# Peptides against a protein of PDB entry 7RZF, part 257

Target 1, 358 residues: chain A of PDB entry 7RZF
Amino acid sequence: PFQEEHLKQLYKIVPIKDIRNLYVTFPIPDLQKYYKSNPGHYLGHLIGHEGPGSLLSELKSKGWVNTLVGGQKEGARGFMFFIINVDLTEEGLLHVEDIILHMFQYIQKLRAEGPQEWVFQECKDLNAVAFRFKDKERPRGYTSKIAGILHYYPLEEVLTAEYLLEEFRPDLIEMVLDKLRPENVRVAIVSKSFEGKTDRTEEWYGTQYKQEAIPDEVIKKWQNADLNGKFKLPTKNEFIPTNFEILPLEKEATPYPALIKDTAMSKLWFKQDDKFFLPKACLNFEFFSPFAYVDPLHCNMAYLYLELLKDSLNEYAYAAELAGLSYDLQNTIYGMYLSVKGYNDKQPILLKKIIEKM
Target 2, 358 residues: chain A of PDB entry 7RZF as posed
Amino acid sequence: PFQEEHLKQLYKIVPIKDIRNLYVTFPIPDLQKYYKSNPGHYLGHLIGHEGPGSLLSELKSKGWVNTLVGGQKEGARGFMFFIINVDLTEEGLLHVEDIILHMFQYIQKLRAEGPQEWVFQELKDLNAVAFRFKDKERPRGYTSKIAGILHYYPLEEVLTAEYLLEEFRPDLIEMVLDKLRPENVRVAIVSKSFEGKTDRTEEWYGTQYKQEAIPDEVIKKWQNADLNGKFKLPTKNEFIPTNFEILPLEKEATPYPALIKDTAMSKLWFKQDDKFFLPKANLNFEFFSPFAYVDPLHSNMAYLYLELLKDSLNEYAYAAELAGLSYDLQNTIYGMYLSVKGYNDKQPILLKKIIEKM

## One batch from the design tools (peptide; made by RFdiffusion4, then SolubleMPNN)

Design b2_p24_6_s3 (from b2_p24_6, 13 letters changed)
Fold by OpenDDE base, seed 3:
Parts: sequence; C-alpha cells; structure tokens
Structure b2_p24_6_s3 (fold): chain B 358 residues (1-358), chain A 24 residues (1-24)
Amino acid sequence: as target 1 above (358 residues)
Amino acid sequence: MVNVLPYEKKKWEELSEYLDLALA
C-alpha cells in the first residue's frame, strides 16, 4: 500500500505522442471479493457519466476536457486504484487544479446524495443485457481469460461474475467514496509541454518525467470543495431494453428488403433478421428535400442544421449508447440520412426524441 | 475490471505506459 510519502504527488510526464491527459488516482482497498455488488463500477458509472449535470458535461462546457473515464483498476495484490482520466484540451492543461477541484465537487455531490438503489439497478440491468447478448470472442482468448479469472471467482460463477450484479451494498459504495479524498490523491499530467522540464527517466520505457509534491494549499483547496449546483445525478435511463422478444420468421421472408409501403411521400422497405435472431433493429431514414443542395447557401444551411441537431441530441446520446442504442445523422446531396440501431425495444423512444428535435 | 467500452479499453491500452508510471 502507498505510504503517506507516495500520496499527494504530482507526476509531469512527457509522452512520445502529442497527447494531453490527466490521471487522478486514488488507492482503494481490493474490491475483488465484492464483485456481486461492484461498488467501484457504481462510482465509475456516475463519475464517468456523460449526461447533463455530469462531471464531463461541466468540464466540456468550460472547454477543458474532451473525454472522461472513471473506474477501478487492479493494482497489486491487496489493493486497487480508482482512476479518473480525462483528455485535456490545450486550455484544460492550464486549469488542471480547477479540473481536479470539479472532480472533488462532483464526489462531494455523490456524498451528499448518498448511494442510489435505482442507479445500482440500472447498472445491474445494463450488465445483464451485456452478458445476455455478449458477442462471441475468439476461443483462444476467451479460454485464456476464463483461466485467469478462475483465480478470483467460483467455477459456477466464472462466466457471470464480471457482469451480473446481485447485491446493492450502499456501505461499500460509501467506503470507496471515502477513499476518494484529496489527502489520498496521486496526479499525473501527460503532456509534451513538460519536455525539457523533467529530471527523471523511467527505467523500462525511458519516459521522461518529474515528480513533485502537491502543495498543501492546493490540497486544502480541494478539501474545501463545495457543492457545485451544476452537478446533478443522472436521470433514469429510459433507453434500457426490457423486452427481448424475437418474432418468428415470416414464411414469406425475403433475403432482401421488401417494399411494404409505397406512397407519394414515403417508401418503406423491410427485411426481417434471418441470420442473427437478435432483438435488434436497424432503422434507416432518407429524407429528401429539393432545397438541400440547390445552391451553396442551402447546402451550408443544411449542414449547420444537422450540426445543431446533433448538438441538441447530445443529452440523449450517452444514455442511448449505454443502453445499446446508437444513431447517426448525415447530410446527403438529396437531404438528410438518419440511422437508428440497437435493441428494438426502446428505438421508438429514441426515434421520437430525434424527430421532436428536428 | 472496469467494464470499459471497447474504445475506452483501447485508450487505456494505448496509454498503459504512462498510466503504469502514474501508478508506480
């Protein structure tokens, strides 16, 4: 376990590639034995959330961060890490202290709200879906993986242990959350801007870095992180599928899309899945407008419209993605293309939201 | 194990050397 001397440390790392990353890491207890409740996953789900009121949403709004990942990582035997990783903008690189302050403000929000059973239930449901419809892996890789995890799980649970949540353990969530404090932090900043400003070389890869103690004043600033009113828990994910019924193959099912509706304003083609038999659908819409590409002005307006539409849909994009739904919007020379893919159960909800924003 | 989406897993793998240093 890290001693006090290993905590409150800042690492400035020079990458080979032109990347800007921030790693905020916390030593935590080994959570492996709690796989049935997986408190680290619960916290990672919330901290890594991309919806309105999320940590990422706020940091993106400031222009400091592009992407965020939160979750647990295995360490050595007997301990783990909780890591918050962000991809930094050039501006974000100048505001690392404030970014970390916002992280602690969000963590403080999680403390104030306490563990939410409905959030756990969503995680459980999402993981159950992921397990049930897991893609086939290469046998060699899969066997090797299973052999490895047999050290951690009972034989009867080895296939399910990484996916199926069984127990809501608010006590364990709070226990992990109590480790996510400024006094327990290790920070790494990865940027080429540190080139020529380092004093150490990593032994294995020759990576140039500098290690510094985080000033006590900065730690204190993070310890005094107040509730930021911009942070909110996510809303319930309405896109999580609950119906997985597969309709029988129609007797007259064609290997190609059949025209099932033809009107002056619309044509509809349908093809039933005759190969995969999954509770998934792919909806493709081509919208035709004689004005979409009539001149450069209209073309640019159509482009701008689509970009604004995409932006307006961002609030749903992440929740849909988590639930195994996706959409794509593209300009065409004839107008616009929309695709909605994934589990068919909640596709109408997503489609309705898209159309309402259009 | 972080139920990391495939793209996230790739990102972690690509940054593994720097992450390992951060965790050392």
Scores: peptide ipSAE 0.039, ipTM 0.706, DockQ to the pose 0.448
Fold by OpenDDE base, seed 5:
Structure b2_p24_6_s3 (fold): chain B 358 residues (1-358), chain A 24 residues (1-24)
Amino acid sequence: as target 1 above (358 residues)
Amino acid sequence: MVNVLPYEKKKWEELSEYLDLALA
């Protein structure tokens, strides 16, 4: 177990690749026995959220961070880690202390709001979908994986344990949140900017690094993290599928897309899935405009329009992705192309959102 | 990593080398 001397440490690490990363790590108890409630996943979902009012959204708005990941990682026997990892911009590398302050402000927001059963339910539903529609794995790899996890789960649950949430445990969520404190932090910064400024070499990989104690004044600053009004819990994910009905094959099903609508203004082709039998669809829209590519001005305006449209849709992109939906918007020489893919149940909702922004 | 979303898992695997050092 980590003793006090191992906490409040800063590691400056020189990478081989030109990368800038920040790892904020917290030792936590072993949560393996709580797999049915998975409080670490709940917290990872919120801390790692990319929607409006999220930690990532705020850090991106400041130009400090490109990506964020939050979640639990296995440690040695009897403990785990909770880790928040961010990809830093050049500017973000200069603001690491402030980035971590924002992390603690978000964590403080989670404490203030308390555990939310609806968030747990969304995690449960998402994991259930992932389990139900999991792709076929190679038997050898799958068997080896199952054999490995038999040490952690009852035999009767070994297939479901990694996916199916069963119990909302707010007490365990609070318990993990209580470990996410500045006094329990280990920080690692990965950047080539530390080249020639290190005093240690890692034994296994030869990685150069420097270890320093985090100053007490910095720890105190993080301990005094207030509520930042920019942070909000995510809204309910409206894109989570609930209907997985697969319609029977039509008697006249063709191996190719059939023209089912032909008008002066629109043509519609349809192909029923006769191979995969999944509750998924791919919607493709091609919009034709004689003005889209008539001259350089119109071409640039069409491009700008799509960029603005994409930006305006960014608020839905993450929630849609979590729910197994995606969209794509492209300029063409004839106009615009739109695709919507994924579970068919909530595609109309996403499509409506896109149309409302157009 | 048990019970990490597939998207999160991939990100952790790419960063595993430096993360292991940070956790040592």
Scores: peptide ipSAE 0.038, ipTM 0.716, DockQ to the pose 0.492
Fold by OpenDDE base, seed 2:
Structure b2_p24_6_s3 (fold): chain B 358 residues (1-358), chain A 24 residues (1-24)
Amino acid sequence: as target 1 above (358 residues)
Amino acid sequence: MVNVLPYEKKKWEELSEYLDLALA
């Protein structure tokens, strides 16, 4: 187990590839036995969230981070790690201390709000959907995977254990949150900017690195992380499907899209799925405007409009993606193209949101 | 990595091998 001397350490690592990464790691107890509640997944979902008021949203707004991943990772026997990993911008590399401060501010927000059963329920529902509609894997890979996880789960649960949540355990969430403290942190910064500034070489791969103790003043700064009013829990994900009913195939189902509406202002084609039988749909809209491509000015205005529209919809993008919905917006020489894809149940909600922003 | 959803696993697989140095 990590002793105190192994904590509050900073590693500066020289990569082979031109990458800039920050790893903020915390040793945590082995959570494997708690797979039915999966408190690490709950925290990873929130810390790794990409919606408004999220850690990533704030760090992106500052131009410091491109991507963020949060979650648990296996360690050695008897312990795990909770890891927050970010892809750093060049500017972000200069603000690592502040980035980590924001991480602790977000963690403090999670402590202040306490465990939320509705968030757990969303995780449960999302995982259940993912399990139910899981793609077929290659048999060899799948068998090897199952053989591996048989060491961790009862035989009866081996297929479901990685997906199905059963128990809301706020106590375990709080327990993990209590481990996510500055005094328990291990930080690694990966950047070519450390080339020629390292004093150690890793034995196996020859990776150059430097290890330093994090100054007590920095630890104290992180310990004094206040509540940042920019951080908010995500809103409820309105896009999570609940209805998976597949309508029976119509007797006169055509193999091609049929024109079901023809007016001066609109044409509508419909094709029922006769192949996959999934509770999914693809909605495609082509909007025609005689002004879209009439001259370079109008073309640029149409482009700008679409970029602004995309930006305005970004608040829904992550929640929709998590729920298995996607949308696409494109300029055409005739106007605009919109596509909405995924589980059909909540497509009308997403479509309405898009239209309201238009 | 046990009890991680496929989409999460993909994210973790994209993590640098250099993470092992931080975890050593």
Scores: peptide ipSAE 0.037, ipTM 0.722, DockQ to the pose 0.463
Fold by OpenDDE base, seed 4:
Structure b2_p24_6_s3 (fold): chain B 358 residues (1-358), chain A 24 residues (1-24)
Amino acid sequence: as target 1 above (358 residues)
Amino acid sequence: MVNVLPYEKKKWEELSEYLDLALA
């Protein structure tokens, strides 16, 4: 277990690759026995959220961070870590203390709002979908993985334990949140900018690093993290599928798309899935405009339109992706192409959102 | 292993050497 001397430490690490990463880590109790509630996943889902009012959204808006990951990781025997990892921009590397301040502001927001059962339910539903429609893994790798996790889970639950949530435990969520404090923090910054500025070498990989105590003033700054009004809990994910019914294969199913609608304004081709039998669909739309590519001005206007449309849809992109939906928008020489893919149940909702923004 | 989102898991695996140092 980490002693007090191991807390409030800053590691400056020189990578082999040209990467800039920040790791903000917190020692937490071993939560393995609580796999049915998985409070670390709940917190990771919120801290790692990419929607409006999220930590990542704010850090991106400042140009400091590209990506964010939050979650629990196994430590040594008897303890775990909660980790917030971000990919830093060059500018973000100069604002690490402020980035971490924003992390603590978001954590403070989570404390203020308290555990939300609806968020747990979304995590449960998402994980259930992921389990149910999990891709086939290579048998050798899968067997090795299962053999490894047999040390952690009962034999009867070994296949489901990583996915199926059963119990909402707000007490455990609060317990983990209570560990996510500045006094418990370990910070690692990974950047080539530390080359020639390190005094230690790691024994196993030969990684050069420097260890420093985080100044008490900085810790105090983080301890006094106010509620930032820009941070909000995510809205309910309306894209989570609930209907997984697969319609029977039509007797006259053709191996090719059939023209099922032909009008002056639209043609519709349809092909039923005769191979995978998944509750998924691919919707492809080609929009034709005689003005899309008539001259350089119109071409640029069409491009700008799509970029603005994509930007306006960013608020839904992450929620859709989490729910197993994706969309793509492209300019064509004839106009515009739209693709919507994933679970068919909520595709109409996503499509409606796209159309409303168009 | 507690359920880490597939993307999160891959990212941590790719950065494992630096993370292990940070967690030592």
Scores: peptide ipSAE 0.039, ipTM 0.726, DockQ to the pose 0.444

Design b2_p24_6_s4 (from b2_p24_6, 14 letters changed)
Fold by OpenDDE base, seed 2:
Structure b2_p24_6_s4 (fold): chain B 358 residues (1-358), chain A 24 residues (1-24)
Amino acid sequence: as target 1 above (358 residues)
Amino acid sequence: RVIVPKYLEEKWKELSEYLDQALA
């Protein structure tokens, strides 16, 4: 267990590669026994969310952060870490204290809202999808993994323990959230800008670093993090599949796409899956416009249109991705191309969202 | 992003490539 002397520490680390990263780490209890509720995953899902009102959305809007990852990680025996990791911009490197303040503002928002059963249910549903379609791991890798897991789970649950959430435990969520405090923080900043400013060398890899205590004034600033009105809980993910029915092959199923609609304004080809038998589909749309590439002005307008459209759809992109849906929009010499791929169940919802923004 | 098990299937890439070839 980390002693008090190991808390409220800042590490400035020199990387080999030209990277800028911030790691905000909290020692937490070992949560392995709570696998049925997985409170660390619940918090990771929210803190790591990328939708409107998320921590990442705000930090990106300020130009300080490119990417964010949040969640629990294994530590040594008897404890784990909760980690918030961000990829820093050059500007973000100058605003690390403010970035961490925003992290604590978001955490404070989670405290204020309290545990949400619907969020747990979404996590449960997402994990159930992942489990249902888990590829059979290679036997050798699987056996080694199972051997490790058998130390922690009943044999009957070993196969499911990583994926199946069963119990909503708001008490455990609050317990973990209570560990995400400034007095319990360990900060690591990774940047080449610290080259020549370090005083220690790590024994194993020779990594150069400097360790310093975080000033009490800074800790107090983070402790006094107010509710930032820009932070909101995510909306319900509408894209999570619930129907996984595979339709039987039609008697007239063709080995190649068949033209099933032919009109003056549209042609439709269809091919039923006869190989994979998955509840997935690919929807491909080609839109033709005689004006798309008639001149440089129209080309530029078409380009700008798609860029704006993509930007307007960013709010759905993360939720769709989490649910195993993706879309692609591209300019073509004839107009535009739209592709929607993934689980078939909620594709119409994503397609509708796209069309509503067009 | 969340530190979670992968939700994406490797087989999906194969399926997508197959479908793209079938439509081409």
Scores: peptide ipSAE 0.136, ipTM 0.537, DockQ to the pose 0.066
Fold by OpenDDE base, seed 5:
Structure b2_p24_6_s4 (fold): chain B 358 residues (1-358), chain A 24 residues (1-24)
Amino acid sequence: as target 1 above (358 residues)
Amino acid sequence: RVIVPKYLEEKWKELSEYLDQALA
């Protein structure tokens, strides 16, 4: 187990690649026995959320972070880690202390709001969807994975244990939150800017690093993290599919898309799935504008328009992705292309959101 | 995202594993 001397440490690490990453890690108890409630996944879902009022949204608005990942990681025997990892901008590298302060402000917000059963239910539903439509893993990889999992789960649950959420345990969520404190933090910064400033080399791979104690004044600043009013819990994910009905194959089903609507302003092609039999659809839209590429100005305006449109849709993109929906917007020589893909049930909702922003 | 980034530079993953072992 980590002794106190191994906590509140900062590691400055030189990467091989030109990357800038921050890892904020917390030792936590082994949560494997709590797989039915999975409090670490609950917290990872919230801390790693990318919607409005999320940690990432705020850090991105500051220009400090590009991406954020949060969740539990396996450790050595008897403990795990909770990790918050961010991809740093050049500016973010200068604001690591403030970034971590924002992390603790978000964690403090989670403490103040308390465990939310509806969030747990969404995690449960998302995992159920992911399990139900899990792509067939290759047999060799699947067998090896099962063999590893058999050490942790009952045989009857081995296939479902990673996805099965059954018990809302607010007490366990609070227990993990109590471990996400500044006094329990290990920080690693990965940047080429530390080249020539390291004094240690890792024995196995020759990674150069410097270890420093985090100053007590910095720890105190993080301990005194207030509630930042910019942080909010996510709204309910409206894109989670609930209907998985597969319609029967029509007698007139064609092997290729058939023209089913032909008007002066629109043509519609349709092909029913005759191969995969999944409750998924692909909606593809091509928009034609005579002005899209008439001159460089219009071309540039069309490009700018799509960039702004994509930016305006960011609030839905993450929630849609979690629910197994995706969209794509591209400029074409004739105008614009829109694609919506994934589970068919909530595609109309996402499509409506896109159209409302257009 | 909730998923630990696959892009963890192998060296950091390795260092983390080393540190985790050294501290266990």
Scores: peptide ipSAE 0.150, ipTM 0.583, DockQ to the pose 0.139
Fold by OpenDDE base, seed 3:
Structure b2_p24_6_s4 (fold): chain B 358 residues (1-358), chain A 24 residues (1-24)
Amino acid sequence: as target 1 above (358 residues)
Amino acid sequence: RVIVPKYLEEKWKELSEYLDQALA
């Protein structure tokens, strides 16, 4: 465990690459023995959520953060870290204290709401889906991973331990939440802006950094984080598949996509899966517009349109990705390309959301 | 996101190991 002198520290780090990152870290107990309940995953799911009322949604709305990752990480000597990592904008780099305040406001919201069994059940269901259709890992990676986890899990559970949640343990969730406090924080800011302002050098990589104590007044400010009414628990994930039926191969199944609909405004090709036999589909749409690339202005407008569309879909995209759905939007010389991939059951929901934003 | 990308895990492991050594 870190000594008190190692807590409430700020590290200013000069990166090799031009990146801006914030790492807010909390020492936590080793949670490996609690793999059946995985309280760190529960908290990571909520803190790292990207839906409406999430920490990321609010920080993005402020223009301070691009991406957020939350969860547990292995530590040394029988402890772990809970980490909240964000990619900072240039503006966000100026508002690190306020960003961290928002983190503690969200954590305070989680304390106020208490552990939610439905959230645990959602995590359980998501993991069960992921496990059921887990792609075969490369043998070398798989064997190395198994060898590593055999130290922590019974042999019979090694294959499932990472995925199968079995026990709702609100007490353990609260225990971890109690470690996510300002008095237990370590902050690292990674930015080129610290170049020439450092006084220490890493021995291994020559990374330049400065260590500073976080002022007590700042710690108190974070300790007094109020409930921000903008923070809400996520809604239930509507994209979690429940139907895994595989339709029988049609007698007239073609080895290549067959034209099944031909109209003045649309052509539809279809190919049934004859190889994988998974409850998955790939929907690919090519939209043609004679105006998409007529001139540089239209080209730029089409680009901006897709960037705005992607931004507007981010909240849904995350929930879909968790449920094993993905989408892709690209500009083409003829217009735009849309792809929706993953479990077929909830693809119509995601497609509808995309089309409604278009 | 909940899962830290491996590349960030490695960099953070390197940084954390360094920080742990620098603090030792």
Scores: peptide ipSAE 0.139, ipTM 0.589, DockQ to the pose 0.147
Fold by OpenDDE base, seed 1:
Structure b2_p24_6_s4 (fold): chain B 358 residues (1-358), chain A 24 residues (1-24)
Amino acid sequence: as target 1 above (358 residues)
Amino acid sequence: RVIVPKYLEEKWKELSEYLDQALA
């Protein structure tokens, strides 16, 4: 267990690579025995969310953070860590205290709203989807993972324990949330800007760092984090598949894509899956425009258009990704390419969202 | 993003790569 002397510490770390990262870490109890409720995953899902009203959305809006990851990580024997990690912009590096304040404001919002059973159910559904199709995907890393899991779970549950949420435990969610306080914080900032400003060297890797106590005034500022009206719980994920029906292979199924529609304005090719038998599909669209590559100006405008379109879709893209859907938008010499991949059930919803933003 | 077990991230990457190869 971390003693008080190990809490409220700031580590300034010099990386080998030109990276800017912030790690906000909290010691938490070992939650392994609560795997059926997985309160750390519940909190990680919310804190790490990328939708409207999320922590990341606010930090991105300020230009301080590019990416955010939140969740539990294994620690030493008998404890875990809850970690919030962000990729910092150059400006964000100057606003670390304010970034952490926003983290505590979001955590305070979670306290105010209390545990939500529907959020737990969403996590349960997402995990059930991941589990259902786990064995149908090539298990390259499966053997090493099973060996690790066998140390923690009964043999009969080893395959399922990481995925099956069974119990909504608001008490455990609150218990973990109570550990996410400024008095328990350990902050690490990773930046080349600390080069020549360090006084310690890590023994194993030779990493240069400086350790400082976080000022009591800063801790108090974070302790007094109020509710920020910009923070909201996510909406329900509309992309979670519920229908996993696999259509039978057609008698006329071709080994290659067949032209099924040919019009003056569109051609459509279709190939039924004859190999994998998964409730997944790939929708690929190539858009042709005579204006896309006429001159450098049009090319740059088309590029800018797609970048803006991608930016406008970021909030939906995250929810879709969690649900096993992805999209890709690319410029081509003839126009644009759009791909939608993943579970077939909710692909039309994602496609509609993309087209509505176009 | 949520810290998911490395296995889920790797599987998603593998699946994405596989889908890209299957479409190529």
Scores: peptide ipSAE 0.144, ipTM 0.544, DockQ to the pose 0.078; fails the geometry check

